Peptides against a protein of PDB entry 3ESW. Designs and how they scored, part 80

Target 1, 322 residues: chain A of PDB entry 3ESW
Amino acid sequence: NNIDFDSIAKMLLIKYKDFILSKFKKAAPVENIRFQNLVHTNQFAQGVLGQSQHLCTVYDNPSWHSIVLETLDLDLIYKNVDKEFAKDGHAEGENIYTDYLVKELLRYFKQDFFKWCNKPDCNHCGQNTSENMTPLGSQGPNGEESKFNCGTVEIYKCNRCGNITRFPRYNDPIKLLETRKGRCGEWCNLFTLILKSFGLDVRYVWNREDHVWCEYFSNFLNRWVHVDSCEQSFDQPYIYSINWNKKMSYCIAFGKDGVVDVSKRYILQNELPRDQIKEEDLKFLCQFITKRLRYSLNDDEIYQLACRDEQEQIELIRGKTQ

## One batch from the design tools (peptide; made by RFdiffusion4, then SolubleMPNN)

Design b2_p16_1_s2 (from b2_p16_1, 5 letters changed)
Fold by OpenDDE base, seed 4:
Formats: structure tokens, C-alpha cells, sequence
Structure b2_p16_1_s2 (fold): chain B 322 residues (1-322), chain A 16 residues (1-16)
């Protein structure tokens, strides 16, 4: 009785695929009830849901991608990418080219394009006057600022001239292409859109302890790669816990295809209490939102993403990004 | 599991 191992292996692969696909079918009524109860009773869960409703889809805007590509110095960017790519002796068509592109986009964004704004310059005194600025507090946007999805405006007084300078915290990334300044929120928002505009798989990572960054899916490395535009950082997930000695509790990644707790990638030491939600409920929440985001995908897309998810979970358990 | 998938894929490759 020659066991047809090929037929068995094929049958096992089919059954495995079917099993994986079964997890992404429409949620059972019990899961919907659990989800509704969780988001109504847990503020952290409600916050994650609210963020997912925006961050998972907002950057998938072809009109915005066109505006970004028209605004960036693409000739400079690709010239630098090609130069560094050629310098390292890579052949054309290697998947590693996208890693060089992301590294150049990090360089270009930080050095040539965008500015860090701890305090604004005085509108009257001009450039390099931020040292003279005293915060007076925050207020709501005016009618002009409200056109650009502004939730808060920071108000500063110049100690030299006495004039008031407004620093609107714009959430419209197209407005940020004009203003070209901000803090981690503005940096990450616009940089996420920039990466998306190049057709890259990108996630927005929210940290509960007032920082945000990106992840890029490297086809060369076959994993999600840490990307921080503020730091010009590529594949350095340790910078927060180790270099900054930052205390953190939650890091949640938001992408078009899912919501993932990536805390294990970034929280290497100085972990704060994870007391905002039960771990099982957070896992359920992220899976439930991810399942909803994938409802329109075909079986092959769902299967490929599920395989990617499993690889990521193994990576996060093994701590292999070190 | 991804491990199971890889194992099956490796088994299939060995049987080709």
C-alpha cells in the first residue's frame, strides 16, 4: 500500500487553507455581541475601534497619492536611491530596492522636506525665533484652520515682540505638505501617506505613551519593519525602550488589512502595566477588526495575509527582530 | 500554523 504522500500533502494543504479561510468568514452572532459589549464597556477598546475606522483606510486615497508624488522631488529621491543601490552592488529588480527607497524617503523627509516643531517660530520675528516663544495654552480651530481637519491650536506669545503665533495641529496630511512642520503626529501622518503613495504596505503604529511611527512590509526581509520618520530610523524597534529608556504599555499597528498588537516588538524593557483591557479581549478586538477589514478580499488574498499574520506572530514570540 | 504550512510545502517539494 504505497501511501501517496503527494496526494496526502495536497489534501492537507487544502484542508489547512479551508481551516484558515474559515476563521475569516462572517463573524458569528456571539462574536458580534462580544464585540459590541467590549467597545461599549471598555474605553480602550472604543479608542482602538475609533482609530481603526480612520487609520486603516484614510491613506488609501489615490487623489492624495497623486498630490504627494507631484509635491516630492522624485528626481532627487530616485537619483539617491539608485546611487546607494548601485554602490552596494545590487542587481536591478531585487526586492531590496524598496528598502533603499524607504531609507531615502526617511532621509529626504527629515533633511530636505519636513521640520520638527517643538515651538513655532514667531510669525513676526521670522525664522529661528522659537526660543522666544512662550506657550499660552490651546484652543479650538478658527474657520480657516477647521478646513484642514484641525482639532487643536497651540497658542504661543513671542517674548521679544509680544505677538501671538498660532500652531494649528492639522490632521489633514495634504495641508502638512504645505506647512511642512509638526511633531510626531504630523510627521507620522504625512510620512505614512508618503509611503502609501509609493504603493508600499504600511501600518500606522500608535503608542499609548504619546508617540507614533510606521511599519513598512519589506518584501526583501519578508517582515514588517520599524520606520520612524522623526528619527530617520529603519529597522530599529529598540530605540524607544533601549535608547530612550521609554516606558510603554501598548503599541497598536493600524493598516488597511488589519489591526495588530505589536507591543512585543517595541516594549523590550520598562513595560508599564497593561491594565486598560484584558489581554484576551484586546486579542479578540484586533482579530475582530482585522476580520472586518478583510471581508471584501478573495480567498487567496485572505490566505496570503493570514500566512503573513502567522509569521509575524511567530516573530513577535521569538523576539527575532534583534 | 505557518510552521505546518511550511512543513507541508517542504514535504511537497521533497516529493517533486
Amino acid sequence: as target 1 above (322 residues)
Amino acid sequence: SEKFKKLVEELLKKLE
Scores: peptide ipSAE 0.022, ipTM 0.523, DockQ to the pose 0.082
Fold by OpenDDE base, seed 1:
Structure b2_p16_1_s2 (fold): chain B 322 residues (1-322), chain A 16 residues (1-16)
Amino acid sequence: as target 1 above (322 residues)
Amino acid sequence: SEKFKKLVEELLKKLE
């Protein structure tokens, strides 16, 4: 019996695709009940859901992308990218150009565009006066600050002139294009929008231990790449655990197409107890939210993303970033 | 698995 190996291979591929697609069908009633119970009974799960409702979709705003591109010095950025690409990039193919773009955006953002603000300068005394600023505490936003999604305002008194300076913690990334200053939250928020404005696949990574960064999907490297705007860091996931000796418990990535526990990429040592949720429940939660984010996608898009997800899971298990 | 998919795709290419 001449085994038609071609027909068998085609049949196996069809059956495999159907199996993958079946995992992204609408949740069964039992799964919906499990999800509702989990987010109502577990505070960490509720927090992940709340973050997903904002971070997975907020950066997919074409009007914001236009404002970003109009605000950045694109001539300088592309001049620098072209210069670096001309040295080494031609041998590696066109896909490496985007890696050079992200590296230049990291440089441009940290060196030319945005400023770290531990303490604000005194509004009366002017530049380089932050050393004279004493924190008085935090308060709610005033009527003007409230227009820009501000939840908290840090209050400082100048030791030199006695005047009060307000440091609003704006969550509106368009306002951050004006203010050009902040801490890790403001840096990551605006930088995530900047990367999205160039049409890149980007995730926002939340760490439970008070840090945030990005991941970019490199077509050249064919994987998610660590990107930290504060550190001007590209593909250095080890910096927190190894260089900083930071203790961490959870790293969760939020993107338009999914929510993923990426803790294994960044927590290489000094792991804190993962006691906020059962591992099975966290896995279920991330998968459930990811399914919901993909409900409007076609079968081919779902299949492509599922293949990408599987490759990432294999990477995370193998520890290839070590 | 992605490994299974790749194996099947490689088999298909050998049959083309």
Scores: peptide ipSAE 0.018, ipTM 0.545, DockQ to the pose 0.079
Fold by OpenDDE base, seed 2:
Structure b2_p16_1_s2 (fold): chain B 322 residues (1-322), chain A 16 residues (1-16)
Amino acid sequence: as target 1 above (322 residues)
Amino acid sequence: SEKFKKLVEELLKKLE
């Protein structure tokens, strides 16, 4: 009896696909009840849901992508990418070009485009006057600031001229293309949009301990890659736990195709108590939101994403990013 | 082959 191993393999693959697809079917009534109960009873779950409703979709705006591409010095960017690719990239194939692009975007953004703003310069005294600025506190936006999704405005007084300078914390990334300054929130917000504008698979990573960064999916590396615009960092997930000795409890990645607990990638030491939600409930929450985000996808797309998810989970368990 | 197919299908159902 010649066992047709090829026929068996094909059959197994079909049945495996069907099995995977069955997991992404519309949530059962019991899952909906569990989800509703979780988000109504757990503040952390409610926060994750609220963030997902914004971060998973806001950057998928073609009009914003056009504005970004029109605003950036694309000639400079591609000149630099082509230059670096010509040195070393040809040996590794075409997929590595995107890694060079992301590295150049990190350089360009930090060095040429955007500024860190711990304190604003005095609007009256001009550039390099932030040292003279005393914080007076925060207030709500005025009528003009409110047009740009501003929730908070930091108020500063100049010690030299006595004038008040407002530092609005804009959440509109298009406004950030004009202001060209901010802290980690503004940096990550605009940089996430920039990466998305190049057609990349990007996630926004929220850390509970007041930091945010990006991940992009490298086709060359075939994995999610850490990207921090503030640090000009590419594939250095260890920088927070090791270099900064930062204590962290949760890192949650938000993308168009899913919400993923990526804490294991970044929390390598100094783990804080994970007491905000039960681990099973967090896993359920992320999976439930991810299913919802994929409801409009076809079976092939769902299957490919599920395979990617499985590989990521294996990576996160094995700790082998290098 | 049919017996093996059934066994595989049963195994996959247990992974559910």
Scores: peptide ipSAE 0.006, ipTM 0.445, DockQ to the pose 0.153
Fold by OpenDDE base, seed 5:
Parts: structure tokens; sequence; C-alpha cells
Structure b2_p16_1_s2 (fold): chain B 322 residues (1-322), chain A 16 residues (1-16)
């Protein structure tokens, strides 16, 4: 009996597609009840939901993308990308160009565009005066600062002139295009928007232990790639656990198409207790939010994303990106 | 071939 392996393979693929699509159908009443109970009873779950409501959608703003592209030195960026691509990229295919673009954006952002701000410069004494600044504490935004989604303002006194300098922690990434300074939060916020402005698939990664970074989906590598604008880092997920010896419990990625626990990519050693939520409940929560984010997508889009999700889960289990 | 057929049938059944 000549088993038509091609016919069997086609049948398996059809049934597999239907099975995958069935998982992304509208949530059953029991799932909605479980979700509501979880976010009402578990503070960590509520936090993940709250972050998803902002981070999954805020960067999908065409007007912001236009402002970003008008603000960046695109001629310099593409000149540098073209230069690096011309060396080796043509042999590897056109998809590698985007990896060169992300690497150049990391360089450009850190070296030419944005500044790390441990302490602000004195508004009176001018540039390179941050060493003279003493922290006095934090307060709420004033009327002007509040226009730019500012939750906290750090207050500093200059030891030389005695004047007060305010360092507002802006969450408006368009304001950050003007201020050009911040810490990991401001860096990751604006850099996420920058990557999105080039039409890239980007996730915002939140670490419970006070760090944030990005992931970019490389079409060349066919996987999610670690991207840290603060460190000018591309595909170095180990830097936190190994290089910094950082202790971590949770890393959650937030994107337009899903919420994913990516802890296994970044927590390689010194794992802190994962005691904020049951593992099964976290998995359910991320899947449930992801399902909601995909409700408007067609069957082909859902299937492609589900295949990507499965590949990522296999990668995370195998530790291939570590 | 019979083992493969059975495996495929089992996989198909899991996907129903």
Amino acid sequence: as target 1 above (322 residues)
Amino acid sequence: SEKFKKLVEELLKKLE
C-alpha cells in the first residue's frame, strides 16, 4: 500500500491549522470568569493586565511614527546601514538588512541621540554639572510637566549655585525626543517607539527587578532578538544574569500581538522565587490577553502568529538563544 | 509503514 505521504502531510497540516485557530476563538464563559477572578485576586496579574493595556497599543500611533522619522537623522542612519550591509549582507539575503538597521539604531541612539541621566545638569550652571547635584527627593508634576504623562519629578539642588533643578520622569515618548535624556525607562520607552516607527515587530520587556528592554522579531534570524538601548546590545540576553549577576524573578514581554513570559530567555542563574502568581495562572493570563489582542486578526494572521509563538516556546525550552 | 500510519492516525485523532 503506497502511503501517499504528501496527502497525509496535507491532511495533518489542515487539521493542525484548524486546531490552532480553534485556540484563538472567542473566550469561553469559564475562561472569562477565571480571568476576572485572577485579576481581582492577584496583584501581579492585575499589574500585568494594566501594563498590557498601555504597552501593547501605545506605540502603534502613526502620528508618533511620523514625528520620530522627522526627528531622526535618517540620512546618517541609512548611510551607516548601507555601509555595513554592503560588506556581507547581500550574500545573506535582504532580510538581514533589518538586523543592520536595528544595530545602527542602537548605535545612533546611544552615541548620537540620547543621554543617560543619573542626575540632571544644573539648569543654571549648564552642561556637565551633574556631579554638583544633590537629590532632595521626588514630587508630583507641575502643570507644565503633567502635559507629558509625568508621574514623578526628581528634585535636585546644585551644590555650586544653590538652585533647584527638576528632573521630570516623562512617559510621553514624544517629549523624550525633545529632552533626549533619561534612565532605563525613558531609554526603553523612546527606543521602542523608534523601532516601531520603522515598521518593526517590537515587544517591550518588563523585568520585575527594575529593568526594561526591547525584543525585535528578526525575519533573518526568524526569532525574537534581545535589544537593550541602554547597553547598545543586540542578541545578548545573558548580559543581566551573567554579566551583571542580576537576580531576577520575572521578565514579561508586551507587544501588539501578545503578552509572553520570556523569563527563561533572560534568567539563566540567580533566579529569585517566582511567588507572585502560580505558574499555571501566569500562563493562562498571558494566553488570555494574547487571545484578546488577536480578536480582530484574520485566520492566516492568527495562524502565522501561532506558529511563531510555538517556535518561540520551543526555543525557550531548548535554551537556544542563551 | 504500518507503524507510521498508526502514528499519523494517532496524531490526527489528537488534532480532532
Scores: peptide ipSAE 0.008, ipTM 0.440, DockQ to the pose 0.323

Design b2_p16_1_s3 (from b2_p16_1, 5 letters changed)
Fold by OpenDDE base, seed 2:
Structure b2_p16_1_s3 (fold): chain B 322 residues (1-322), chain A 16 residues (1-16)
Amino acid sequence: as target 1 above (322 residues)
Amino acid sequence: SEEYKMLVEELLKKLS
């Protein structure tokens, strides 16, 4: 009897899909209990949950996307993208255009749009006066600053004029479109929104050792790509461990469709102890949050994302970004 | 091959 391999392959695919979908069903009571116990007993788990509740959804705001697109010099951006695409992109197909777009957005953001603020300029003395600023500490926001999701205000005194300058650490990315200055937090926050505003699949990566960056899903490369707005960096996940010789313990990516431990992509050397949570509990936590984020998706969407997740896990194990 | 069929059938059982 000739084995109908096509029929077997179809049956296998159906059963495989069903199996994958079964993993994304609503959490069993035992999983809910485990989750609740974990977040109530482990501070790191509580922190990851808290971040996921904000970072996984906050950037999916169509009103904010419109404001971003109205604020950016789109003519300049697309002119530059088209110019670079015309040189080399046609040979690689249309999917590479988005990589050129992200690279231009990195350039535009760092060179033309946003400013690094180690210390603010003196509000009285004007531009290029940050050298005269002495930190006095931090305080809570005033009534105006509080309107823009400000948790902390850094206070500086001008050594020249003696006046006080406030540097509010705004978490409202729309306010950052106005202020156009900050440190890694403000840079990553606004840049994540910018990438999202172009309809891109983006994650916010939190590093426990006080850095943050983005990942973009490249359809051309068919993987998550490291993106750091502060560094104007595209696909250079090694910069922290190798170039900076940074010691790190955890890198967690937060996106609309999932929470993923991406530590293996970025922690290439000088790994700090991972003592904040058990590895199995962190894996469970990320999977549990990811399941919750996908509850409204259809079976096809869930399956496609699960396939993407599997490919990412293979990549992270194999270290194939070389 | 018959071996491949058996393997697929076993996999299908594990995935059911």
Scores: peptide ipSAE 0.015, ipTM 0.433, DockQ to the pose 0.348
Fold by OpenDDE base, seed 3:
Structure b2_p16_1_s3 (fold): chain B 322 residues (1-322), chain A 16 residues (1-16)
Amino acid sequence: as target 1 above (322 residues)
Amino acid sequence: SEEYKMLVEELLKKLS
């Protein structure tokens, strides 16, 4: 009897797919109870859930994507991408074009588009006057600032003219296209939207120790790639732990298709205690939220994403295979 | 496991 190995392999693949898909079915009552108990009893879990409700979907706004694309110098961006692709990209195939695009967007954003704002310039004295600014503290937004999802406003006094300058911390990324300044929060917020506007698969990475950055899924590298707009950094996940000697406990990635603990990618040394939640509960939480985010997807989409998840988990466990 | 999938996919590729 010629064992039809093709038929067996196909059957095994079908059974494997069915098994994977079974994990993404509607949560059992016991899982729902566990989830509810976890988010009600654990503050860190509640925080992750709260962030997921915003960060996983906020950037999937076609109207915002249009505004971004209308605001950026697309001619310059694509000219530079095409130039770099023409040098080296032909040898690596068409999928590398997206990596060149992200690298150019990093360059363009930092060099040509957005500004780091440690202190604002004086509204009265004009440009390059931030050195004259003294912080007076923070307050709530005024009526105008409140229109742009502003939670806090930093207040500065000019030592030269004595006038007050307000630095509102806007969370509306469309307002950031106008203001074109901020710190890591504003940089990451707008840059995440920018990457999404090019149709890229992007995650917002939250670090508990007061930093934020992006990941994008590179089809060329076939993995999630670290992207930090503040640092103009591409595929340098080590910069925080090694270069900055930063101590960190948690890095959580938030995307439209899932929530993932990516701490192992970025916390290479100087690990702080992970005492905010049990590791099993964090894994469960991320998986549960991810499952909910995928409820509307078809079986093929669920399966493809599950394969990507498994690859990422293998990467995170094994470390970079040199 | 992805290894099982890859194995099955590789087997399928070798058999296709």
Scores: peptide ipSAE 0.019, ipTM 0.494, DockQ to the pose 0.083
Fold by OpenDDE base, seed 5:
Structure b2_p16_1_s3 (fold): chain B 322 residues (1-322), chain A 16 residues (1-16)
Amino acid sequence: as target 1 above (322 residues)
Amino acid sequence: SEEYKMLVEELLKKLS
């Protein structure tokens, strides 16, 4: 009996696809109860849910994408991308071009566009006066600052002129296109929007230990790639644990199509206790939110994303990004 | 998944 191995393989692939799709069906009542109990009883779970409600959707704004593209020097960006692409002589086609684009956007953002603000310049004394600024604390936004999703304003006094300078911590990324300054939060917020404005698959990575960065899905590398705008870093997930010797407990990635615990990619040493939630409950939470985010997708989209998820999980288990 | 494809391909190679 000539076993038609090709027919068997096709049948197995069909059954596998059906199995994968079955995981993304509407949540069972028991799963909904588990989810509700988890977010009501566990503060960390509630925090992850709250962040997902914002970070998974806020950057999918076509109006914002247009404003970004109108604000950036696209001629300079594409000129530099084309130049770097031409040097490597890669015949790998359009997929590698996107990696060059992200690398140029990192360069452009850090070198030409945005500034790190440890302390603001004095509003009275002008540029390069941050050294004269003394922190007085933080307060709530005024009426003008409140228009731009500002929760906190840092207050500084100039040691030279005695005037007060306000540094509002804006969460509106469109306002950040004007202010052109901030810390890791402002950098990551605006840079996430910038990457999204080019039609890229991007996740916002939250680290519990007060840092944030991006991940970009490279079609060339066929994986999620670490991207830190503050560091002008591409595919260097080790920089926090190794170069900074940073101690970390959780890294959670938030994207339009899912929430993923990416701690294994970034926490290579000096791991802090993961005591905020049970590992099984965190896994369940991320899967449950991811399932909800995919409810409107068709079977082919669900299957493609599920294949990416599986590849990522294999990568994270094998430590291939080390 | 790529792993499933690889597994199926590996199984097919072993059965061939």
Scores: peptide ipSAE 0.020, ipTM 0.462, DockQ to the pose 0.101
Fold by OpenDDE base, seed 4:
Structure b2_p16_1_s3 (fold): chain B 322 residues (1-322), chain A 16 residues (1-16)
Amino acid sequence: as target 1 above (322 residues)
Amino acid sequence: SEEYKMLVEELLKKLS
């Protein structure tokens, strides 16, 4: 009896696909109850949900993408990408070109486009006066600042002239294209939008210990790649734990197709207690939100994403961040 | 998954 192994393989793959797809079907009533109870009883879960409602979808705005592309010096960017790409002897059309693009965007953003702002310059004294600024605290936005999704405004007094300078912490990335300054929040926010504007798969990574960065899905490397605009860093997930000796507890990635605990990628040492939520509940939460984000996708899209998720989980378990 | 695919392919190779 010639066992048609090809037919068996196809059948196994079909059954596996069906099994995977079954996990992404509409949530059972019990799962909905668990989810509702979790987000109502656990503050960390509520925070993750709240962030997902914004970060997973906000950057998928074609109008914003157009504004970004109109604002950036695309000629300079592509000239530099093409130069570095050609220098390394790659053939045109290789997936690696996108990695060169992201690296140039990191360079361009940090060196040419955006500015780090520890303290604002004095509005009265002018440029290079931040050294004279004393923080007075934070307050709510005024009517003008509120137009640009401003959650808080840092208030500074100039030691030289005594005037007050406001540093609004804008969350509108389009406003950040104008202001072109900020801290890790503004950097990551705008840079996430920039990467999205080039049609890239991007996640926003939130670290509980007051840092944020991006991940880009490299088709060349076939994995999520660490990207930090503040550091001009590409594929250096170790910089926080090792180079900075930073203590961390949670890193959560937010993308259009899912929410993922990526802590294992970044927390290599000096792990802080993960006491904000039970590990099983966090896993459930991320999976539940991810499932919701995929409700409109077809079976093939769901399956491809599930395969990507599995590969990422294997990577995270094995510590194989090269 | 690629791992499942590889496993199936390996199993198929062993069965062939």
Scores: peptide ipSAE 0.017, ipTM 0.445, DockQ to the pose 0.100

